# Designs tried in a protein design run: peptides against a protein of PDB entry 8YR4. Part 76

Target 1, 309 residues: chain A of PDB entry 8YR4
Amino acid sequence: PRGSPALQLVVLICLGLMGLERALNVLVPIFYRNIVNLLTEKAPWNSLAWTVTSYVFLKFLQGGGTGSTGFVSNLRTFLWIRVQQFTSRRVELLIFSHLHELSLRWHLGRRTGEVLRIADRGTSSVTGLLSYLVFNVIPTLADIIIGIIYFSMFFNAWFGLIVFLCMSLYLTLTIVVTEWRTKFRRAMNTQENATRARAVDSLLNFETVKYYNAESYEVERYREAIIKYQGLEWKSSASLVLLNQTQNLVIGLGLLAGSLLCAYFVTEQKLQVGDYVLFGTYIIQLYMPLNWFGTYYRMIQTNFIDMEN

## One batch from the design tools (peptide; aimed at target 1 R185 N244 R298 M299)

Design b2_p28_5_s2 (made by RFdiffusion4, then SolubleMPNN; from b2_p28_5, 25 letters changed)
Fold by OpenDDE base, seed 3:
Structure b2_p28_5_s2 (fold): chain B 309 residues (1-309), chain A 28 residues (1-28)
Amino acid sequence: as target 1 above (309 residues)
Amino acid sequence: SLEELLEALLEELKKLQEEVERHEKEAE
């Protein structure tokens, strides 16, 4: 934010905390691996207790692998409140200034309270999207890149290739299927708006409807509109299930291929038993943020379409 | 599910946005 050095410092601290989350996402699986290896080797209790205590502390900082529940993420979110409020206020003031530049005729044709509600919603949507992009999308892409590098350097190039192919296929299919779903969702929303408009028009003209005894006819027309809406809603919901299942299959195939390769290398004594556990834990940890990526891409795409109109 | 709640929230946001777009198109 330009003009407040204090808010700039808070942004830098938040970026530093995001970097720490990326480090934790690598360290937590490594420490878990080390625990499994120490247990397998029947290592001395003092070494095991230190490693377990360190793991639990790192896991407390990281949280549930989504980053959303960890101490570092909570601290970042808390510090970001002031930056978000500054950004929201700036966007709100820009919208408000623009509304004041609009013609008196535009203001007389609209209820001022409705315009303000639109402005507040627009501000919240933009600020939410920006925060979402910065704190979820960018970190997830960074975690994927870090994961590919880590597996390529510390395991075998084949593991890095499996993760690369799995994540690339996952992202590509998520985009393609989400774009395909957007057609069904647009059709659903258009039909919902038409159904709602018909209901409002029928209710506003209730005296005329009563005068002609057309109540049964209007109810039947509304029923037909609801059935048409529900047919589109079903296509939207079924397309989501198809997306989630496709994503699950891609991750399942990646997990299978990598787990078999890990098991083979453990049998060949090239990797330890803990490395097998690390791979599975790390892949699941990468998957959890990615599961939301389809929702994110849809939200981004919606906001772009809405900025083009 | 948390996904259904987020989808419902995104649907509400999108309905709000389609209302905004409709109001913008009615202003042109």
Scores: peptide ipSAE 0.008, ipTM 0.386, DockQ to the pose 0.036
OpenDDE base, seeds 1, 2, 4, 5: peptide ipSAE 0.000, 0.012, 0.000, 0.000; ipTM 0.242, 0.343, 0.247, 0.272; seeds 2, 4 fail the geometry check

Design b2_p28_5_s3 (made by RFdiffusion4, then SolubleMPNN; from b2_p28_5, 24 letters changed)
Fold by OpenDDE base, seed 3:
Structure b2_p28_5_s3 (fold): chain B 309 residues (1-309), chain A 28 residues (1-28)
Amino acid sequence: as target 1 above (309 residues)
Amino acid sequence: SLSELLEQLQKQQQLLQQQVAQHEEAAR
């Protein structure tokens, strides 16, 4: 944000907190590994208690897999409210100034309420897109890269390769299936709007429908429109299940391959039992943000289409 | 699935935002 040093400092703090979240995503599995190793070695209670307390504290900062946002993420979100408000207001003022620069003929052809609705959609789409890119997409890609580097350096190049192949395949299939699914969703939304428009038109013309005793005919036409909508809704929902199952299979295969390789290296005494648990924990941790990636990608596409209109 | 629950929650949030926008347009 140009012009407010306070907001620039808040952005820097938010970036620092994002860096801390990335560090926590590496540290939490490491501490969990260390707990498992200490339990396996029957280590002294004092060392175990310290490591468990440190793990629980780091896990509180990171947050959990159950949709609980961590303290660091909540603090980042809280601090970002002022930056988002500044960005929103700046976009609104830019759109508003641009609308005033448009010809009188453009304004006379459009209702003021439609112009305001376009401005609100434009502002929300830009602000939403930026928030999704900065807080969801970029951090997730960073966590994947950090994961590949970590597994390549501290385990074996084969683990880095497994993570790379699984995440690349997951992302590619997520994009391809989401693009395929978007066609069904667009068809569903178009039919939903057509069904709603027919219901509104029939209700606005209620007196005419009543005069001609055409209520049964209008109900039947509405039923046919609902059946057509439900057929498209089913395709949209079934395509979502297919996406989720495809994602689950890719992660399951990656988890299987990596877990077998970990188990083998533990039997060869090249890795500890805790390293097996670390791999499983880390892969599941990477999967959780990725499960939302298809939603983010679709939201980005929707916001891009809403910006072009 | 978490994504169906999210799509339902996003539909509910869009419906709630449309209801809130309709209530804000009806309250203006």
Scores: peptide ipSAE 0.013, ipTM 0.431, DockQ to the pose 0.042
OpenDDE base, seeds 1, 2, 4, 5: peptide ipSAE 0.007, 0.000, 0.000, 0.000; ipTM 0.340, 0.218, 0.228, 0.234; seeds 1, 2, 5 fail the geometry check

Design b2_p28_5_s4 (made by RFdiffusion4, then SolubleMPNN; from b2_p28_5, 25 letters changed)
Fold by OpenDDE base, seed 3:
Structure b2_p28_5_s4 (fold): chain B 309 residues (1-309), chain A 28 residues (1-28)
Amino acid sequence: as target 1 above (309 residues)
Amino acid sequence: DLEKLLEELLKQQLQLEQDVLQHEEEAR
């Protein structure tokens, strides 16, 4: 936002809070490791109590690694409302100005309310998509890169390779399977709209249907349309289950390979018991935002489909 | 479960936003 120094400061604070979330994503597993190591060593209660209290405080700030429930994330989301409203209003005014520049003949051929609804949907879709890319996609990619660097520096290079291969395979399969699913979703949405349009048309023409005693025929046509819709809905839902199962298998294999390798290095006294727990906790923490990536890539595609319509 | 619940909640929220937009269009 070039016109408001206050909104620029809010953007800088939000970027600072995003940096703090990245630091918390590294610190929380480290503090959890330290608790496990202190418990294993039977360390003095004062050191343990301080480390546990610090961990719980950091975990409260982080909000479980979902990036949506933590205090820092909630504060960022709250501060961002004003920036989103400013951006939305600017896009809406640009679309509205452009619509007014269009010829009177174009406005006479389209219902003004439908054009405004398309403009509002387009504005909300663009602002939502931009906010999503900035606050979910970019931070998740940053967390993966930070994770690879962390495991490569503090663990053996094999751990960095396992995380890299696991996350690269996860992202690639998520994209490929989501693009494959988009065909089923487009077909489902088209059939849903056709089924709804048929129901509305039959109900608006109820006098004609009643005059011809065609109620049973219209009900059967609607039933056939519902069965066709449900067949497409099943394919869409089954493809989602396949995506989720594929994602779970990739993470499960990465967790298995890394946990076995970590257990081996603990038996060789190269790593501590806490490092085994750190690896498992960190991989699960990286997985939580990535599970949302599939949902949000679908939102991006839906918003693109809704902009093409 | 959570993704299906979220997809159902997002469908319900999109449907509620469509129903609210439709009620706002019917109230206009």
Scores: peptide ipSAE 0.014, ipTM 0.401, DockQ to the pose 0.042
OpenDDE base, seeds 1, 2, 4, 5: peptide ipSAE 0.008, 0.010, 0.000, 0.005; ipTM 0.335, 0.352, 0.312, 0.325; seed 2 fails the geometry check

Design b2_p28_6 (made by RFdiffusion4)
Pose (drawn by RFdiffusion4):
Structure b2_p28_6 (pose): chain A 309 residues (1-309), chain P 28 residues (1-28)
Amino acid sequence: as target 1 above (309 residues)
Amino acid sequence: VVSTLLVFAVIASSASNAVTATEEALDN
């Protein structure tokens, strides 16, 4: 925010809260390991109670689920509401003030609905791009790297390889499948618009009664168009199911390999009982934000082209 | 290991539904 000082402070607080969320993401599974290790060794009730309370408090600060739930990141959403409102207003006003100064030939040439759709989509694009990228993509790529470092240095050497290969395969397959699916989606959207146009045309022209008894013909052509649309929709949604299945298979293979290696190492007195639940919890924690990367890829590309317009 | 895989399968099934629902919401 160029103008107001009160908003730069809010931006800095939001970035600090993002850092704190990354720290909590690292901390909470460590406390879960500590609780399980204390529990297996018959520890007194005092230290166990205090440690349990601390773990619960940390789970409360972190998202109880999917990271979009915690007290942190919600304070962020609140402050970002206040900040993103300023950018939205400024961009809309700049577009509106520029559209009123262009010459007449320009306005006589282009329609109004198209020009206004471009402007609205542009403003929404800038806002979405800022929010998606800064608050949902970079934090997750940072979480993956931090996890790789933690497992490779403080846990063992092989688990770094396990996490690295799993996440690399996950990202590569997600992008590869997503481009194909985008082609299918566009093919389906075009036909959906054509079917809607046919239905609107048949409704507007109540001449079907005049020039024939052609109600049946109009109904048949509508059914054919619906069937074509349904075929294209089935293709697109089946592609979506395939993407979900391949992502789930990749995570599952990574979890299986890590769990087996951790169990074997625990039986050989190399690792403690808590390290098993640490690995499991952390792998699930990494998986949860990764579930929405095909959508982010699609939306970043679309918003980039829209902002360029 | 088996119990962990079963818990993960439940989570993966719920996550697939949630991804599908998000995709349908954005498409509308």

Design b2_p28_6_s1 (made by RFdiffusion4, then SolubleMPNN; from b2_p28_6, 19 letters changed)
Fold by OpenDDE base, seed 3:
Structure b2_p28_6_s1 (fold): chain B 309 residues (1-309), chain A 28 residues (1-28)
Amino acid sequence: as target 1 above (309 residues)
Amino acid sequence: VDEFLERFKELAKKANEEVLAYEKELEE
């Protein structure tokens, strides 16, 4: 936002908070490792209590890796509301201005309420997509890169390779399976709109339907449309379960391979017991934002499909 | 069947009232 220095400052603070979230994502597993090592060594209670208190405080700031539940993320989301409102209003005004520049003939052919609903869907879709890219996609990619660098520097290069292969495979399968799912979702949304339009048309023409005693016929046509919709909804939902299961298998295989390798290096005294726990916690922490990636990529696709309609 | 039709009529009426309320908020 070029016009308001206050909004620019809020954007800079939000970027600073995003950087802090990335630092917390590295520090939380390190402190958890240190607790496990101190417990294993039977360290003095004062050192253990300080490390546990610091870990719990960092974990409160992080919010468990879900992004949305952490104090820092909540503060970022709160501060971003004003920036989102400004961006939304700017996009809405641009769409509205563009609609007014369209020929009177285009406006006479479409109901004003439908045009406004398309404008609102367009505005919400663009602002949602931008917010998603900036606050979920870019940070998740940054966390993966930071994770690969961290494991390559502080662990053996094999750990960096496992994380790289696991995350690359996860992202690739997420994209491919989500593109495949888009076909089912488009078909579902088209059938939902057709079913809704038929229900509304039948209700608006209720007097005519009653006059012809066609109530049973319209109910049966609506039932057939619902059954067809539910068949497409089932395919969409089943494809989502397949995506989630595929994602869980990829993360499970990466966690298994890395955990076995870490356990082996602990037995060779090259790593500490805490490093085994660090690897497991860090991989799970990387997985949590990625699981949201599949949800938001669906939201992006929904918004694109809702803009095409 | 009649209860389902009434519920759908109420939902359609509510959706129309929301659209009309939004059209009024845009005229102000």
Scores: peptide ipSAE 0.007, ipTM 0.254, DockQ to the pose 0.017
OpenDDE base, seeds 1, 2, 4, 5: peptide ipSAE 0.000, 0.000, 0.007, 0.000; ipTM 0.225, 0.223, 0.299, 0.248; seed 4 fails the geometry check

Design b2_p28_6_s2 (made by RFdiffusion4, then SolubleMPNN; from b2_p28_6, 22 letters changed)
Fold by OpenDDE base, seed 3:
Structure b2_p28_6_s2 (fold): chain B 309 residues (1-309), chain A 28 residues (1-28)
Amino acid sequence: as target 1 above (309 residues)
Amino acid sequence: VEEFLEEFNKLLEEANKKRLEHEKELEK
């Protein structure tokens, strides 16, 4: 936002809070490891109580490992409302100005309600796309990179490789399966709209339907449309289950390989018991945002298509 | 290890349930 120094400061604060969320995503597992190690060593209560209190405070700031419900995320979302409103209003005014510059012939060919609906969709698509890219996609990719670097530096190159292969396979399969399922979802939405349009048209023409005693024919035609819709809905839902199961399998294999390797290094006294717990906790923490990646990818694609129309 | 796997599976089931609910909300 070039016109308001106050909004520029809010953007910088939001970026700083995003950096803090990334730091919390590394620190929370480390403090949890330290608690497990202190418990294993039977450390003095004062050291344990301080580490537990610090962990709980960091966990409150992070918000349950999803990052979406934490104090820092809530504060970022609250501060971003003014930036989003400014951006939305600027896009709406640009679209509105452009619509007024269009020829009278273009306006006479379109219903005013359709033009407003196109403008509202365009504005929501741009603001939604930017918000999803900045607050969901980029942070998730950053957490993966930070995770690979962390495991490569503080554990072993093999752990970094396992996380890299697991996350690369997860992202690739998520994209490929999401693109594949998008065909079924588009077909479902098109059939839903067609089924709804038939129901509305039949109800608006109820006098004509009643005059010709065609009620049974319209009901049967609506039934056929519902059966066709349900067949497409089943394909969409089954493709989602397949995506979720594929994602769970990839994360499960990564967790298994890394947990076995951690257990082996603990038996060789190269790692502590807390490091085994850290690996499991960190992988689960990376999984929670990644589960939404397919939804975000789809929303980004939909918003691009809606912006081109 | 079993308790950790049970907690992990429970977290996966809760995450999958929330995803399914949110996808249904985004479809409306």
Scores: peptide ipSAE 0.020, ipTM 0.551, DockQ to the pose 0.719
OpenDDE base, seeds 1, 2, 4, 5: peptide ipSAE 0.015, 0.000, 0.018, 0.019; ipTM 0.430, 0.245, 0.547, 0.454; seeds 1, 5 fail the geometry check

Design b2_p28_6_s3 (made by RFdiffusion4, then SolubleMPNN; from b2_p28_6, 20 letters changed)
Fold by OpenDDE base, seed 5:
Structure b2_p28_6_s3 (fold): chain B 309 residues (1-309), chain A 28 residues (1-28)
Amino acid sequence: as target 1 above (309 residues)
Amino acid sequence: VEEFLKEFQKLLEEANKKVQQHEEELEK
């Protein structure tokens, strides 16, 4: 944010907190591994109790790996509210000034309420996109890279390769299926706008509709428009379920391959039982932000398609 | 769909009441 040094400091603090979240995502599985190893070795209670207490504290800071419920994440989200509001207001004012510079013919052809709705959707879209990119996409990509490096250095190169292939396939399928879903969503939004326009037109011409006793006819036309909308909505929703299931399948296959390989290395005494638990925990932690990725990408695409119309 | 049609019918009735009120205010 240019012009407010206080907001720039808040952005830097938020970036620092994001770095801390990445560190926690590595440390929490390590401490959990250490607990399992100490339990297996029947280590003295004092060492175990300190490790458990440290783990619980780190887990409280992390918030279960969801990236939304942890203390650090909550603090980041709280601090970001002011930055988001500043960005939103700036985008809104830019859109509003641009709309006022548009020709009178453009304003006469579009009702003021529709123009305001486009401006509001536009502002929410850009702000949502920016917040999503900064808080979900970039951190998730960073966690994947950190995970690949960690598994390649501290386990075996095969684990790093499994994580790399799994995450690369997951991201590629997410992009491809999401681009495919955009078509269904555009069709849905176009039909939603057409359905809303018919409802508004019927409401504006209600005197004429009442004069001709055509209320039943307008209700039936609106019902047909809703049924057509719901058919497109179903395709959009079904495509989301297909995306989620495809993602879950890719992660499941990666988890299976890596878990079997880890179990094999534990039987060969090359890895400890704690390392098996670490791998499973870490893969699940990588999946959680990626699952949110599908949901937020859905929100962004709604907002972007709403700007194009 | 039936709940939405009922809600839409209610909105139409409320809109019709508002227009009747506005017509009664314009006739005064």
Scores: peptide ipSAE 0.007, ipTM 0.296, DockQ to the pose 0.014
OpenDDE base, seeds 1, 2, 3, 4: peptide ipSAE 0.000, 0.000, 0.000, 0.000; ipTM 0.254, 0.249, 0.262, 0.277

Design b2_p28_6_s4 (made by RFdiffusion4, then SolubleMPNN; from b2_p28_6, 20 letters changed)
Fold by OpenDDE base, seed 4:
Structure b2_p28_6_s4 (fold): chain B 309 residues (1-309), chain A 28 residues (1-28)
Amino acid sequence: as target 1 above (309 residues)
Amino acid sequence: VEEFLKEFQELSERANKEVEAAERELEA
């Protein structure tokens, strides 16, 4: 944000909090490993209690689980509200200024409500895209890289390779299947708009339809348009299920391969029981932000298309 | 979809009211 040193400081604090989230994503599994190892070794209660208390505190900062955002993420989101509002207002004012520079013919050809809806969509798309890139894409890629480095250094090169292959395959399939799905979504949206237009045109010409007793014909045409829409909707929805199942399968295979390898190394006394728990916990933590990646990649792509129009 | 159905219902109700008004003007 140019012109507000306070908002620049807030952005720097948010970036610092994002760095802290990455550190927590590594530390939480490590502390959980340490608890399991201390329990296995029958360590003194004082050491165990300190480690458990530290783990619970770190877990509170990180969050995790279905619907629980961590304290650090919530604090980041809270601080970012002012930056988002500044960005939205700036984009909205730029769009509004641009609209005033457009020719009178452009303004006469469009309804004011349509112009305002385009401006609102443009503002929301740009702000949403920026927030998504900064808070979801970059952190997720950072967590993957940190995960690969961590497993390569502290476990074995084979674990780093499994994580690398699993995450690379997951990302690649997510992109490829999402791009494939975008065709079905575009076709669905086009047919939805066409079905809407037919319904509006039929209602606007209601007197003519009534004069010709064509109500049953217009209803049948509308039914055919709905059936065609539903056929495209089914393809869109089925392609989403296919994406989710493909993602789940890739993570499941990665978890299986890594868990079996970890179990094998525990049986050979090269790793401790806690390291098995660490691997499973860490892979699940990497999966949580990735689960939404397909939905968000589509949102990015839609927002880019909406910015080009 | 719900907003469209609502707009469609409002348009349909408005169109029906306009037709009922026109039918009453033709019967009068």
Scores: peptide ipSAE 0.007, ipTM 0.276, DockQ to the pose 0.013
OpenDDE base, seeds 1, 2, 3, 5: peptide ipSAE 0.007, 0.000, 0.005, 0.000; ipTM 0.377, 0.202, 0.300, 0.258; seed 1 fails the geometry check

Design b2_p28_7 (made by RFdiffusion4)
Pose (drawn by RFdiffusion4):
Structure b2_p28_7 (pose): chain A 309 residues (1-309), chain P 28 residues (1-28)
Amino acid sequence: as target 1 above (309 residues)
Amino acid sequence: SANAAAEAAEDAAEAASDAAVAALAAAL
């Protein structure tokens, strides 16, 4: 925000809260390991109670699920509401003030609905791009790196390789499948618009009664168009299911390899009992934000082209 | 699925935004 000082402070607080969320993402599984290790060694009730309370408090600060749930990141959403309102207003006003100064030939040439759709989509694109990228893409790529470092240095050497390979395969397959699926989605959307146009045309022209008893003909053409649309929709959704399955298979293979290696190492007195639940919890924690990357890839590309317009 | 639900919600938001733009264009 260029103008107001009160908003730069809010931006800095939001970035600090993002850092704190990354720290909590690292901390909470460590406390879960400590609780399990204290539990297996018959510890007194005092230290166990205090440690349990602390773990519960940390789980409360972190998202109880999917990271979009915690007290942190919600304070962030609140402050970001206040901040993103300013950018939205400024961009809309700049577009509206520019559209009123162009010459007449320009306005006589282009329609109004198309010009206004471009502007609205542009403002939404800038806002979405800022939110998606800064608050949902970079934090996750930072979580993956932090996890790789933690497992490779403080846990063992092989688990770094396991996490690295799993996440690399996950990202690569997600992008590869997503481009194909986008082609299918565009192919389906064009037919959906054509079917809607045919239905609107048949409704507007109540001449079907005049030039024939052509109600059946209009119904048949509509059915054919619906069938074509349904075929294209089935293709697109099946592609979506395939994407979900391949992502799930990659995470499952990573979990299986990590769990087996951790169990074997625990039986050989190299690792403690809590390290098993640490690995499991952390792998699930990494998986949860990764579930929405094909959508982020699609939206980032679409919003980039829209902003360029 | 979660991805299908997110895409349905995006399509509905886009349709609502296009309807609002169409209303503004008619007002003009």

Design b2_p28_7_s1 (made by RFdiffusion4, then SolubleMPNN; from b2_p28_7, 20 letters changed)
Fold by OpenDDE base, seed 5:
Structure b2_p28_7_s1 (fold): chain B 309 residues (1-309), chain A 28 residues (1-28)
Amino acid sequence: as target 1 above (309 residues)
Amino acid sequence: SDLEKFEKELEEKERERDEEVDRIAAEL
């Protein structure tokens, strides 16, 4: 933002907090590994207590591994509220100014509510797109890259390759299945709007419906519209379950392959028991934000379409 | 399940917003 040095400082602090969150995502599994190794080695209580205290403090800063509940993430979200409000208000004023520059014929040709809906969709779409790109998509991709580099450097190149193949397959299938689901969701929303319009038209014409004793006919026509809607809703819901199961299968296969390889290297005394626990914990930690990637991708795609209209 | 809840909450918020805009459009 060119106009406020205070908002520029808040953006820089938020970027610094995002970098700290990425560092915590690597450090928390490392400290957990170190606890398991110290327990296995029967290390002295003072060393164990210090490592546990440090782990709990880092885990408090990170939160539950979901990225949303940690102190650092909450502080980032709190500081970002002012930046989001400034951006939203600026977009709203630009859209409103642009609408007032449009010809009176354009305003008279559209219902005032449709113009307001386009303005509100446009503002929501820009603000949503910026938030999801900067705070969800980019950090998740950064965590994947950091994970690949970390496993390639500390576990051998084979673990980095397993994570790379698993995450690449996961992202590709998530995109392909999400694009496929978007067609069913659009068909569902179109049928919902058509069913709602028929219900509203029947209710507005209730005097005519009563005059012709056509209540049973309108109820049956509405029932047929509901059955058609529910058939599309079922396809939308079933496609979501298919997405979630496909994602779980890909992560499950990656976790299986990596866990078997870890177990093998532990039996060969090349890795410690803590390294097995680290791999499982880190993969589950990467899975949590990735599970939302399909929703973020769909929201970005919807927001782009709503900005073009 | 949490993705389905968030997708439902997002669809409900989109629907509530669309219904609020449609109510404002019907009062105008």
Scores: peptide ipSAE 0.016, ipTM 0.445, DockQ to the pose 0.542
OpenDDE base, seeds 1, 2, 3, 4: peptide ipSAE 0.015, 0.000, 0.016, 0.016; ipTM 0.414, 0.226, 0.463, 0.453; seed 2 fails the geometry check

